# Ledger of designs, part 247: peptides against a protein of PDB entry 6FRK

Target 1, 411 residues: chain A of PDB entry 6FRK
Amino acid sequence: NEEVLNAMLKEVCTALLEADVNIKLVKQLRENVKSAIDLEEMASGLNKRKMIQHAVFKELVKLVDPGVKAWTPTKGKQNVIMFVGLQGSGKTTTCSKLAYYYQRKGWKTCLICADTFRAGAFDQLKQNATKARIPFYGSYTEMDPVIIASEGVEKFKNENFEIIIVDTSGRHKQEDSLFEEMLQVANAIQPDNIVYVMDASIGQACEAQAKAFKDKVDVASVIVTKLDGHAKGGGALSAVAATKSPIIFIGTGEHIDDFEPFKTQPFISKLLGMGDIEGLIDKVNELKLDDNEALIEKLKHGQFTLRDMYEQFQNIMKMGPFSQILGMIPGFGTDFMSKGNEQESMARLKKLMTIMDSMNDQELDSTDGAKVFSKQPGRIQRVARGSGVSTRDVQELLTQYTKFAQMVKKM

## One batch from the design tools (peptide; made by RFdiffusion4, then SolubleMPNN)

Design b2_p25_3_s1 (from b2_p25_3, 18 letters changed)
Fold by OpenDDE base, seed 2:
Structure b2_p25_3_s1 (fold): chain B 411 residues (1-411), chain A 25 residues (1-25)
Amino acid sequence: as target 1 above (411 residues)
Amino acid sequence: DDLTKTLLELLEKIKAFKEYLEKLK
């Protein structure tokens, strides 16, 4: 029994090390799991594998919990959030993602660029902020980040902004000058929260970097970036251990919507390769898929209209990046759709929906939509003109619809 | 065509996912 336990723990420890979990944390976890397993209960014929998995899961949950309550913004108050982190951590992109998250939740949100070191930092922030319709502040001429941060915070406080996000300079190395600059900015603006942004792909370096920031600046929150399929997230455990600060959000891709509140249980489940079943259930519930029973019943009867296809495309677009959904299902590898093919596929779906927006109810609700258009070719020209596309694009849509309708009839 | 194949693979994955969710309930 002890040999079987030691073999299973060795397998789990190997998997955690391959997930970039720090060797000290893996050793501590192994000792804690051994102490938590009652060997007498294992003798009773209980599934030893499930018991070990549950004990490992419970101890990983404790490693992600720093025992400190996460900071949350107060509604109707001015909340100043300062971002710190190395260059290339995704800090600037994460500022825009957080601003957009709060804006979508109905918070009056703004962005300040206090990165004077990187050429084009303000242009990048301005581009992201303008695309998301987020108010921003920065300078092309002021070189002191303390002046820019102070003026920007004062401006947005006077305009009664609720969420004021300050992006700071990153460096390639942990230089004392960078930490002095961050401390001067923090002292000038008096932030309610200091967020350390960490790249999950740096693996074993996460602990040393996170500790260096915490030793110099009062880091209160962590955001982990680049948790797209290849980053196993083990470095996040090292960051929590080093900073003693909670992870508040994770970045899961390059899009502005590839940003979510950190959930401990789903994250540990994904780290162990169990998938994110809870996040899947939440996403499915957000999709209001109860309307899909009527569609499945139609599909079972071999009925498929252009409207049914439009509703399916709308559902696919509401699901967001399909690669993220697949990466939440156990046993679906991340390699199933290349990132480039997904954006192109979404753009194609949106184009097809725009063509269908120019169709009438008779065309959309016909059980043989292609035959309606084939009998009256003038309909193709009307739809093409209404949607601003070629007659060929409308014919391609009808060809795709016909292929789908034939497959539905064979199901 | 690649789009039809991608959409079919998507629909099969959505169906498999729905069947998976129904087995979890």
Scores: peptide ipSAE 0.012, ipTM 0.348, DockQ to the pose 0.146
Fold by OpenDDE base, seed 5:
Structure b2_p25_3_s1 (fold): chain B 411 residues (1-411), chain A 25 residues (1-25)
Amino acid sequence: as target 1 above (411 residues)
Amino acid sequence: DDLTKTLLELLEKIKAFKEYLEKLK
């Protein structure tokens, strides 16, 4: 019985190491699981594999629980949230995702760019904020991040914003100058929460990086990014252990909607390759695919408009990458769809939606949208100018729509 | 054609999956 236990624990430990779980945490987990399993209860005919999996699951749940309650913003107050993290962690993108999350929940949200080190940081934040219709502040001329952060926080406090997110400078290396700048910004704006953004793809380096930030600034929350990648998320355990701070959100892709509240049980289930059935049910329920009854009725009648196509593209965009959804289903490996083709497909979909955003209601609601455009070629030129695309791109969209509408008429 | 086919196949898979989830309740 002990030999079988040790063999199974070795397989689990190997799988956790391949999931980027820190070797020290894997060793500790092995000892804790071995101590939690009564070998006499394992002799009583229970499936030894299920017992070991359950013990491993319970110990992993403890590793992602820092024993500290997550900070939550207070409604009707000005909540200042400061972001910290290395360059390439996804920090700037995550600021926009968090701002958009709170805006969709009915919070008055804004963004401040206090990254003066990276050329084009403010342009990137401005572009993301404008696309999401989020108010933003920054400077092209001010080089002191303390001044920019202080002025931006004061401005948005005076305008009664409830969520004020401050993006700081990332660096390629953990340098003392970066930590001093972060401390100066933190002292000036007095944030209610400091969020460390960590890239899950750095694997075994997650512990050392998370510790270096916690030793210099009062990190109270963690956000883990790039969980759509080859990273199985084991680095998240290292971040919690090093920072003693809860994971509050995860980034699951490049889209602004590829952002969700952290849930311990689904995350551990996914880490163990058990799938995330709960997250899948929640994601399917959030899609409100029940409103597709009206679409299904239209499809049954052979009616399909450009608006109906736009709504379907919105539904697909809300789902995020289909590989992520498949990766939530037990037994569907993440390798089943090439990730490169999905990002390119989503970018193509977003381009098509941007073209349709420049169409009028008469064009969108026509049962033969292609015929409306063919009768008045000036409409193609108007839409092309409005969306910043070529007339050829609009014609390609109309050709695709016509193929869809013909397929629906044959159903 | 490939994007159109992929999107239709995706919608069918989503529908089939929703029906599967409804049967699990």
Scores: peptide ipSAE 0.009, ipTM 0.337, DockQ to the pose 0.093
Fold by OpenDDE base, seed 1:
Structure b2_p25_3_s1 (fold): chain B 411 residues (1-411), chain A 25 residues (1-25)
Amino acid sequence: as target 1 above (411 residues)
Amino acid sequence: DDLTKTLLELLEKIKAFKEYLEKLK
């Protein structure tokens, strides 16, 4: 029994290391799991795999819990949130995502760009803020981030903003000058929360980076970015361990709404490849897939039109990145679609939808759309001209539709 | 193509999952 346990723990430890979990945390987890497993209970014929999985799950939940309550903004007060992190961590994008999140919740939210080091930082923040209709402050002429941050915070305090987000300079490396600047900004604006933004894709470097920030700045919250597709969630465990600060949000893509509150249970389930059934349920409910009852009934009768395919493509586009959807379904690894293939796949879907936008109701609503086009080849040329594509592209769409319609007839 | 196959597999899984959710209600 001990040999079987050690073999299974070795597999789990390998999978966790492959998921960018820090080697020290994996070693600690292994010892904690060994101590938590009663070998006598394993002898009772219970599924040894399920017991080990449950023990691993329980110990991973402890690793993401720093034992510190997450800071939350107070309604009707001025809450200053300072962002810190390396350049390329997604810090500026995450500021906009957090601002948009609170704005959608009915908070009076604003953004301050105190990044004077990066050329175009203010233009990028201004572009994102304007697109989301979020008030913003920054300067094209002031080079001192302390002055910009102080003036911006004072302005928005005087205007009774509830959420005041300050984006700071990210540097390419852990430089003492960056930490000194962050401390000067923090001392000037006296933030209610300091958020460290970490890129999950840096893997084993997460611990050292998170520790370097925590040792210099009083980090109270962590946001983990780039948890879309290839991002192995193991770096998040390292950030919590190093900062002793809770993960409050995760960034799950490039869109401003690819941002969610951190949930421990779904995150650990996803890390273990169990999927996120709760997040999938929430996402399915947000999509109002109840309107698809008519489609499901058609599919049960083996009926599938080009319009039905178009509506499915719209639903897929509304669901967001395929990698996120697949990563929520049990037994689909996050690696099933590479990030590059996903944008290409979405571009292909959008191209197919653009071709279908040039079709008429008779073509879209036909139970044999391919036969409608085969009987009147002039329809293909019309659709091709209307959508700005080749006749070959329209024929490829009709070939795909025919494959779908044949599969639906076999279902 | 691989995209069409992936989309079909996804649609089948969404259907199966919806049926599963309906059974949980």
Scores: peptide ipSAE 0.012, ipTM 0.368, DockQ to the pose 0.100
Fold by OpenDDE base, seed 4:
Structure b2_p25_3_s1 (fold): chain B 411 residues (1-411), chain A 25 residues (1-25)
Amino acid sequence: as target 1 above (411 residues)
Amino acid sequence: DDLTKTLLELLEKIKAFKEYLEKLK
């Protein structure tokens, strides 16, 4: 029994190391799991694998909990949030995602670009902020990040903003000059929260990086980015351990909406390859799939219209990145669709929907939509003109619909 | 067509997953 336990723990430890979990944390977890498992209860014929998995899950949940309550903004107050992190961590993108998140929740939000070191930092922030309709501040002429941050914070305080996000300079390496600049900015603006942004893909370097930031700046929150990539997110555990600060949000892609509040259970389930059943239930509930009973009944009866296809494309588009959905399903790795193929697929779906937006109800609701268009070729030309596409693009859509409808008839 | 194949695989996965969620309720 002890040999079997040790073999299974070795497999789990290997999988956690391959998930970029820090070697020290993996060793501690191994000893904690061994101490939590009663070997006598394991002898009684209980599913040894399930008990070990549950013990591992419980210990990973403890590693994600720093024992400190996450800071939350106060409604009707001015909340200054300073972002810190290395260049390439996704810090600037994450500032925009957080601002957009609070704006969608009805908070008066703004962004300040205090990154004077990176050429085009302000242009990038301005582009992202403008696209999201978020008010922003920065300078093309001021080189002191302390002045920019102070002026921006003062401006937005005077305008009664509730969420004031300050993006700071990132460096490629932990340089003393970066930490001095961060301290000067923090002292000048006196932030209510300091958020450390980390890239999950840096693997075993997460601990050393997170510690270096915490040793210099009073990091109170962590945001983990690039959890949609090959990174299983094990570095997030290292960041929590090093900073003693909670993960408040995660970045799950490149879109401004690819940002969610951190949930411990889904994250650990994903880290272990168990999927995100909770996030998937939430996502399915957001899709209002109760209206999909009628669709499932139609599909069971082999009925499939262009409208039914349009509604499915809307559902797929509402689901967001397919890689995220797949990453929520147990046994489907994040690698099932390359990021490039997904963006192209979504662009193609949006193009197909735009073609369908130019169709009439008779065309959309016909059980033989392809035959409606084949009998009256003038419909193809009308739809092509209405959607700004070629007649070939409409014919390709109808060909795809016909293939799909034939498959639905066989299901 | 890779898109048609991807969409079909997606629909099959959505269907299988809905059936899985219905069994969890």
Scores: peptide ipSAE 0.013, ipTM 0.352, DockQ to the pose 0.135

Design b2_p25_3_s2 (from b2_p25_3, 17 letters changed)
Fold by OpenDDE base, seed 2:
Structure b2_p25_3_s2 (fold): chain B 411 residues (1-411), chain A 25 residues (1-25)
Amino acid sequence: as target 1 above (411 residues)
Amino acid sequence: SDSTETLLELLKKIEDFLKYLKELE
C-alpha cells in the first residue's frame, strides 16, 4: 500500500513539475498528502487512486488560497487599480481586458497609460481602449509617469468613474529604478488595489519574479496570463505563495473576451488533467440546456430531427469558443482545436443554421428529414433559393444530418 | 468533409459528457 502510494505520488509530483509548479511547493504537497492519507482507510477497499487524487486536490486548493479575501471594487465609489508587472507579461492587454470586463458589468470604467518608458505604449493602450469603447488618458509629451498617473486619476475621479485602471511601465529586468518608479506612482495615486500581472509561460521563474515585486510594492492581487498556451498554470501557485495575494482573474487568450474570474477548483482540476467540470456545469446551466431534457429523451429514443440539430448548433454557438469547451472536458487538451479552425467551424455552423432557417416545420420536425427531401426534390430547390445557397449546399447539410442522426441512433 | 466530421465528433463527445455530468447529479 505504501509502495502504491509512493508510486502514485511520484507520478503526481512529476506532472506538477511538468506543469511548472515550484519544486518547494511540490515537496510540501507530497509531505502534506502523505500526512493526510490514512493508509488504514486505503486498505478498507476504497479506490486508492481516488483517495490520493482527492488528497492532492485538497492540498493544491490550499496552496492557491492565500487566506486573504480578494479585493473587490465598491459600486458608486472611485476604485483605483494599479497594474504592475514585467514587460511581455501581458500587463497592457490585461488592463484592457479588466476594463472591458467591468464595463460589460455596467461599471463606469477608464484606462490610464502611465508607461512612459516603452515607445508606443500609449498608442497600444489607445488602440485597445478605442476598440472596446473605453475612455482613456495618457500623454505623448509627459515623461514622468507620476504626473500622468496623478492627472489621469484626478480627471477620471472628477468625471465620477468607478473603475480607474492605471497601467505602469514594465521592464525586461528587475531594476531598482523600475521599483522606485512604481512606488512613486503608487504613493501619488494611492491605489485601492495593486495587481501583479504574471506570464504563466515563464515556468519556474514565477516565484522569484513574484517575490521581487511583492518585496518592493504592496501587491494585493494577481492576474495570470497566457494560460491558453502550453503553460499548465503551475506558476500561479508560486505567485500566490510569493505574493500572499489571491489570483483574481486569468487570461485565456489574445481576444479581449479571453478573460475570466479565477476559480480555484476548476483551475486545480485542469492542472491535474481532470478538466474543468465545474466550469462546464456552470456553462451548461447558463445555457439553460435544461430545455434539453426533451432532446435527451429524443436522443434516448434514437429520434433526431433537423430542428434538434439546429438547437444543438445554437447551444454550441452559445457555449462560445470550442477550444474553451474542449479544454473543460477531461482528456481533451487545450490544443485539440486551433483558434483558426474554431472560427471556421463557427462560420460553417452559422451557414448550416441559415439553410435550416429556410426550412418549414414539416421538414425540421421530421424524424427522417433526409427522406422528406429525397421524396420531394423541389424542397431542396426551395430551401436553396430561400437561403441564397446552392442545391449542393443543402444536399451537404442533409448528408451531415443523416450522419449525425445515425450517430445518435448508435448512442 | 473532415472539418464537419470533426465537428460531429466534437458534438457527440460534448453530448456524451453532458449526459455523464447529469448522471453524476
Scores: peptide ipSAE 0.008, ipTM 0.338, DockQ to the pose 0.120; fails the geometry check
Fold by OpenDDE base, seed 5:
Structure b2_p25_3_s2 (fold): chain B 411 residues (1-411), chain A 25 residues (1-25)
Amino acid sequence: as target 1 above (411 residues)
Amino acid sequence: SDSTETLLELLKKIEDFLKYLKELE
């Protein structure tokens, strides 16, 4: 029994190391799991594998719990949130994602660019903010980040903003000058929360980086970025351990809406390859896909129209990147999405929808849309002209639709 | 062809999963 336990723990430890979990945490986990497993209960015929998995899951949940309550903004007050992190961590993009998240929740939100080191930092923030319709502040001429941050915070406080997000300079290296600048900005604006942004893809370097920030600034929250379908979430455990601060949000892609509140249970389930059933249920419920009852009934009857396909594409686009959704489904291995750039897949879906936007109701609502187009080839040319695509692109869409409709008829 | 088949397989799997979720409710 002890040999079997040791063999299974070795496999789990290998998988966690392959998931970029810090070697010290993996060793500690192994000891904690061994101490938590009653070998006598393992002898009683319980599935030893399930027991070990449950013990591992429980210990991983403890590793992502810093024992500190996450800071939350107060409604009707001015809440100043300062962002810190290395260049390339996704810090600037994450500022915009967080601002957009709060704006969508009905908070009066704004952005301040206090990054004077990176050329075009303010233009990048301005572009992101303008696309999201978020008010912003920055300077093209002021080089002191303390002045920009102070003026911006004062301006937006006077305008009764509730969420004031300050983006700071990110450097490529941990330099003392960067930490001094962050301290000067923090002292000037007196933030209610300091958010450390970390890239999950840096793996074993997460601990050292997170610790260096915590040792210099009062990090109170962590945001982990680049948690796409290939991202090894193990670095997040290292960030929590090093900062003793909760993960409050995760960035799951490149889009402004690829941003979600951190949930411990779903995250650990995903890390272990169990899927995120709860997060998927929540996401499905948030989409109000209940209106798909009519679609499910049509599908049960083997009926599938171009309109039904269009509605499915809309639902998919509302769900966000496919990799995230698939990564939430148990048994969808990470390998299934390895071949497609998510942006390319979304651009393809948008192109297909644009082609369908040029179709008429008779074409969209036909039980055999491909036959309607085959009987009158002039329809293909009309749709191609209307959508600005080739006749070949329309034929490819109709071929895809036909394949899908045939699958639905066989269901 | 491969990217199209992947999208169709994905749509089918999402649909099957949505059906499964609805059956669990």
Scores: peptide ipSAE 0.009, ipTM 0.344, DockQ to the pose 0.109
Fold by OpenDDE base, seed 3:
Structure b2_p25_3_s2 (fold): chain B 411 residues (1-411), chain A 25 residues (1-25)
Amino acid sequence: as target 1 above (411 residues)
Amino acid sequence: SDSTETLLELLKKIEDFLKYLKELE
């Protein structure tokens, strides 16, 4: 029994190391799991594999829980949130995502660019903020980030902003001067929360980097970025361990909406490759996909119309980025949708929907939509003209529909 | 063709998964 346990733990440890979990944490987890499993209870015929998986899951949940309640902004107060992190961590993008998140929740939100080190930092922030209609502050002439941060915070406090987000210069590994600058900014603006932004793709370096930030400034929150790539987020465990600070949000793509509150259970499930069943349920419930009962019934009967396909495309578009949806489904690897393919896939879906918007109810509601068009080729030309596409594009859509309808008939 | 087939497989798997989730409720 101990040999079997050790063999299974070795496989789990290998998978965790491949998920960028720090080797020290993996070793500690192995010992904790080994101590938590009663080998005598394993003898009672319980599925040893499920018990080990459950024990591993529980220990990973503990590693993501710093035992400290996450800071939350107070309504009707001016909450100053300072962002810190390495250059290339996605810090500036994450500032915009967080600002947009709070704005959508009805908070009076603004952005301050106190990154004077990186050329074009203010232009990037301004571009993102303008697109999201978020008020922003920065300077093209002031080179002292302390002055910019202080002036911006004062301005937005006087204008009764509730969420004041301050972006700072990203440190390079060897530049102690940027840490002193970061500390000077923190001392000047006295932030209510300091957020460390960590790139999930840095893997085993997460612990040392997170510690280096925590040793200089009072990091109280962590945001993990680039969880849309090959990074399984194992470095997040290292960041929590080093900072003793909770993960509050995750960045799941390049879009401003590719940002979600951190949930421990879904994150660990994803880390283990179990998928995010709860996050999918939540997204399905948020989308009021209850109207899909009629669709599920039709699919059970092998009925699939162009309207049913249109509704599915709408549902997919409402669920958010395909990478997030895929990353939530068990057995869908993150590799299935490369970042470039997602925007292109969304653009393709929108194009297909635009073609279907030019179809009539008889065409949309036919159980053999492709045959309706094949019998009367003039319909293809009408739809093509109505949607501003080629007859070939309409034929391609009908070919896609036919493939779907054939798949549904095989279900 | 390959991107369309991938999208079809994706939609099918999403539908199968949504169906599975409803069966768990």
Scores: peptide ipSAE 0.010, ipTM 0.354, DockQ to the pose 0.140
Fold by OpenDDE base, seed 4:
Structure b2_p25_3_s2 (fold): chain B 411 residues (1-411), chain A 25 residues (1-25)
Amino acid sequence: as target 1 above (411 residues)
Amino acid sequence: SDSTETLLELLKKIEDFLKYLKELE
């Protein structure tokens, strides 16, 4: 039993290391899991794998809880939020995402660009802010970030803004000059919250980076970016451990709305490759799939038509980027669809829908759609001509439908 | 509970279909 436990823990530890979880945290987790598992309960024939997974899940949930309540803005007050982080962390884009998030919630929100080090930083922020209709401040002539930040904060305070977000300079490396600049800005504007933005893709460097920021500035919140890529987000655990600050939001893509409040359970589930069941439920509820009670009832009865498949494809397309949907489905890792494969898969889905748009109601609503086409091959040719595809493409669609309908009948 | 189970079943069906689509690539 101990050998089996050790083998399973080795697999979990390997998977966590491959997910960029810090080696120190993985070792500590292994010890905590071993101490939490009663070996006597494992002898009773309980699903050892499920017990270990639950113990691992519980210990990971503790690792993302810093024991500190997240800062929240106060309605009707002026809340100054300072962003800090390395260049390339997604800090500037995250400022815009956070501003847009609060603006959509009815907060009077603005952005300040205090990045004087990077050429074009203000233009980039201005472009993003203008697209989102977010008020912004910056300078093309002032080189002191302290002056820009102070003037911008004063301006927006006088205009009674509730959320004032200040983007600061990022450097490629941890430099003492960067930290001194951040301290000077923080001292000048007296932020209510300092947000550290971390790129999840930097792997094992997350701990050292997060610690270096926390040792220099009073980081109170963490935002993790690029969780839509190959990064499983294990570095987020390192950031929480190093900063002792809660993760408040995550960036889940390139769009301004690819930004969500951090939820511990979904995040750990995704990290373990268990999927985001809660986020998937929320996303499905947002799709008003309650109107699909009829579809759900048909699926329960093993009925599945080409129209039901078409409606399902429409729902998938409405869910947004396919990578996000897949990342929410249990057993689909973030790697399931590389960004390149997502566009191709969406194009493929759209092609299939275009083929079905050339089908008639009798073909779409038949419980045996494949048989309708097999009995009258002229239907395949009509659909192929109508959709501008080959007869082979229609046959491939019908083959896919048949396989899926067989899966539905087995459920 | 019944709605959640039904949703999970639907999601599993979607998952299986998406896996199938990937195998066709």
Scores: peptide ipSAE 0.016, ipTM 0.371, DockQ to the pose 0.041

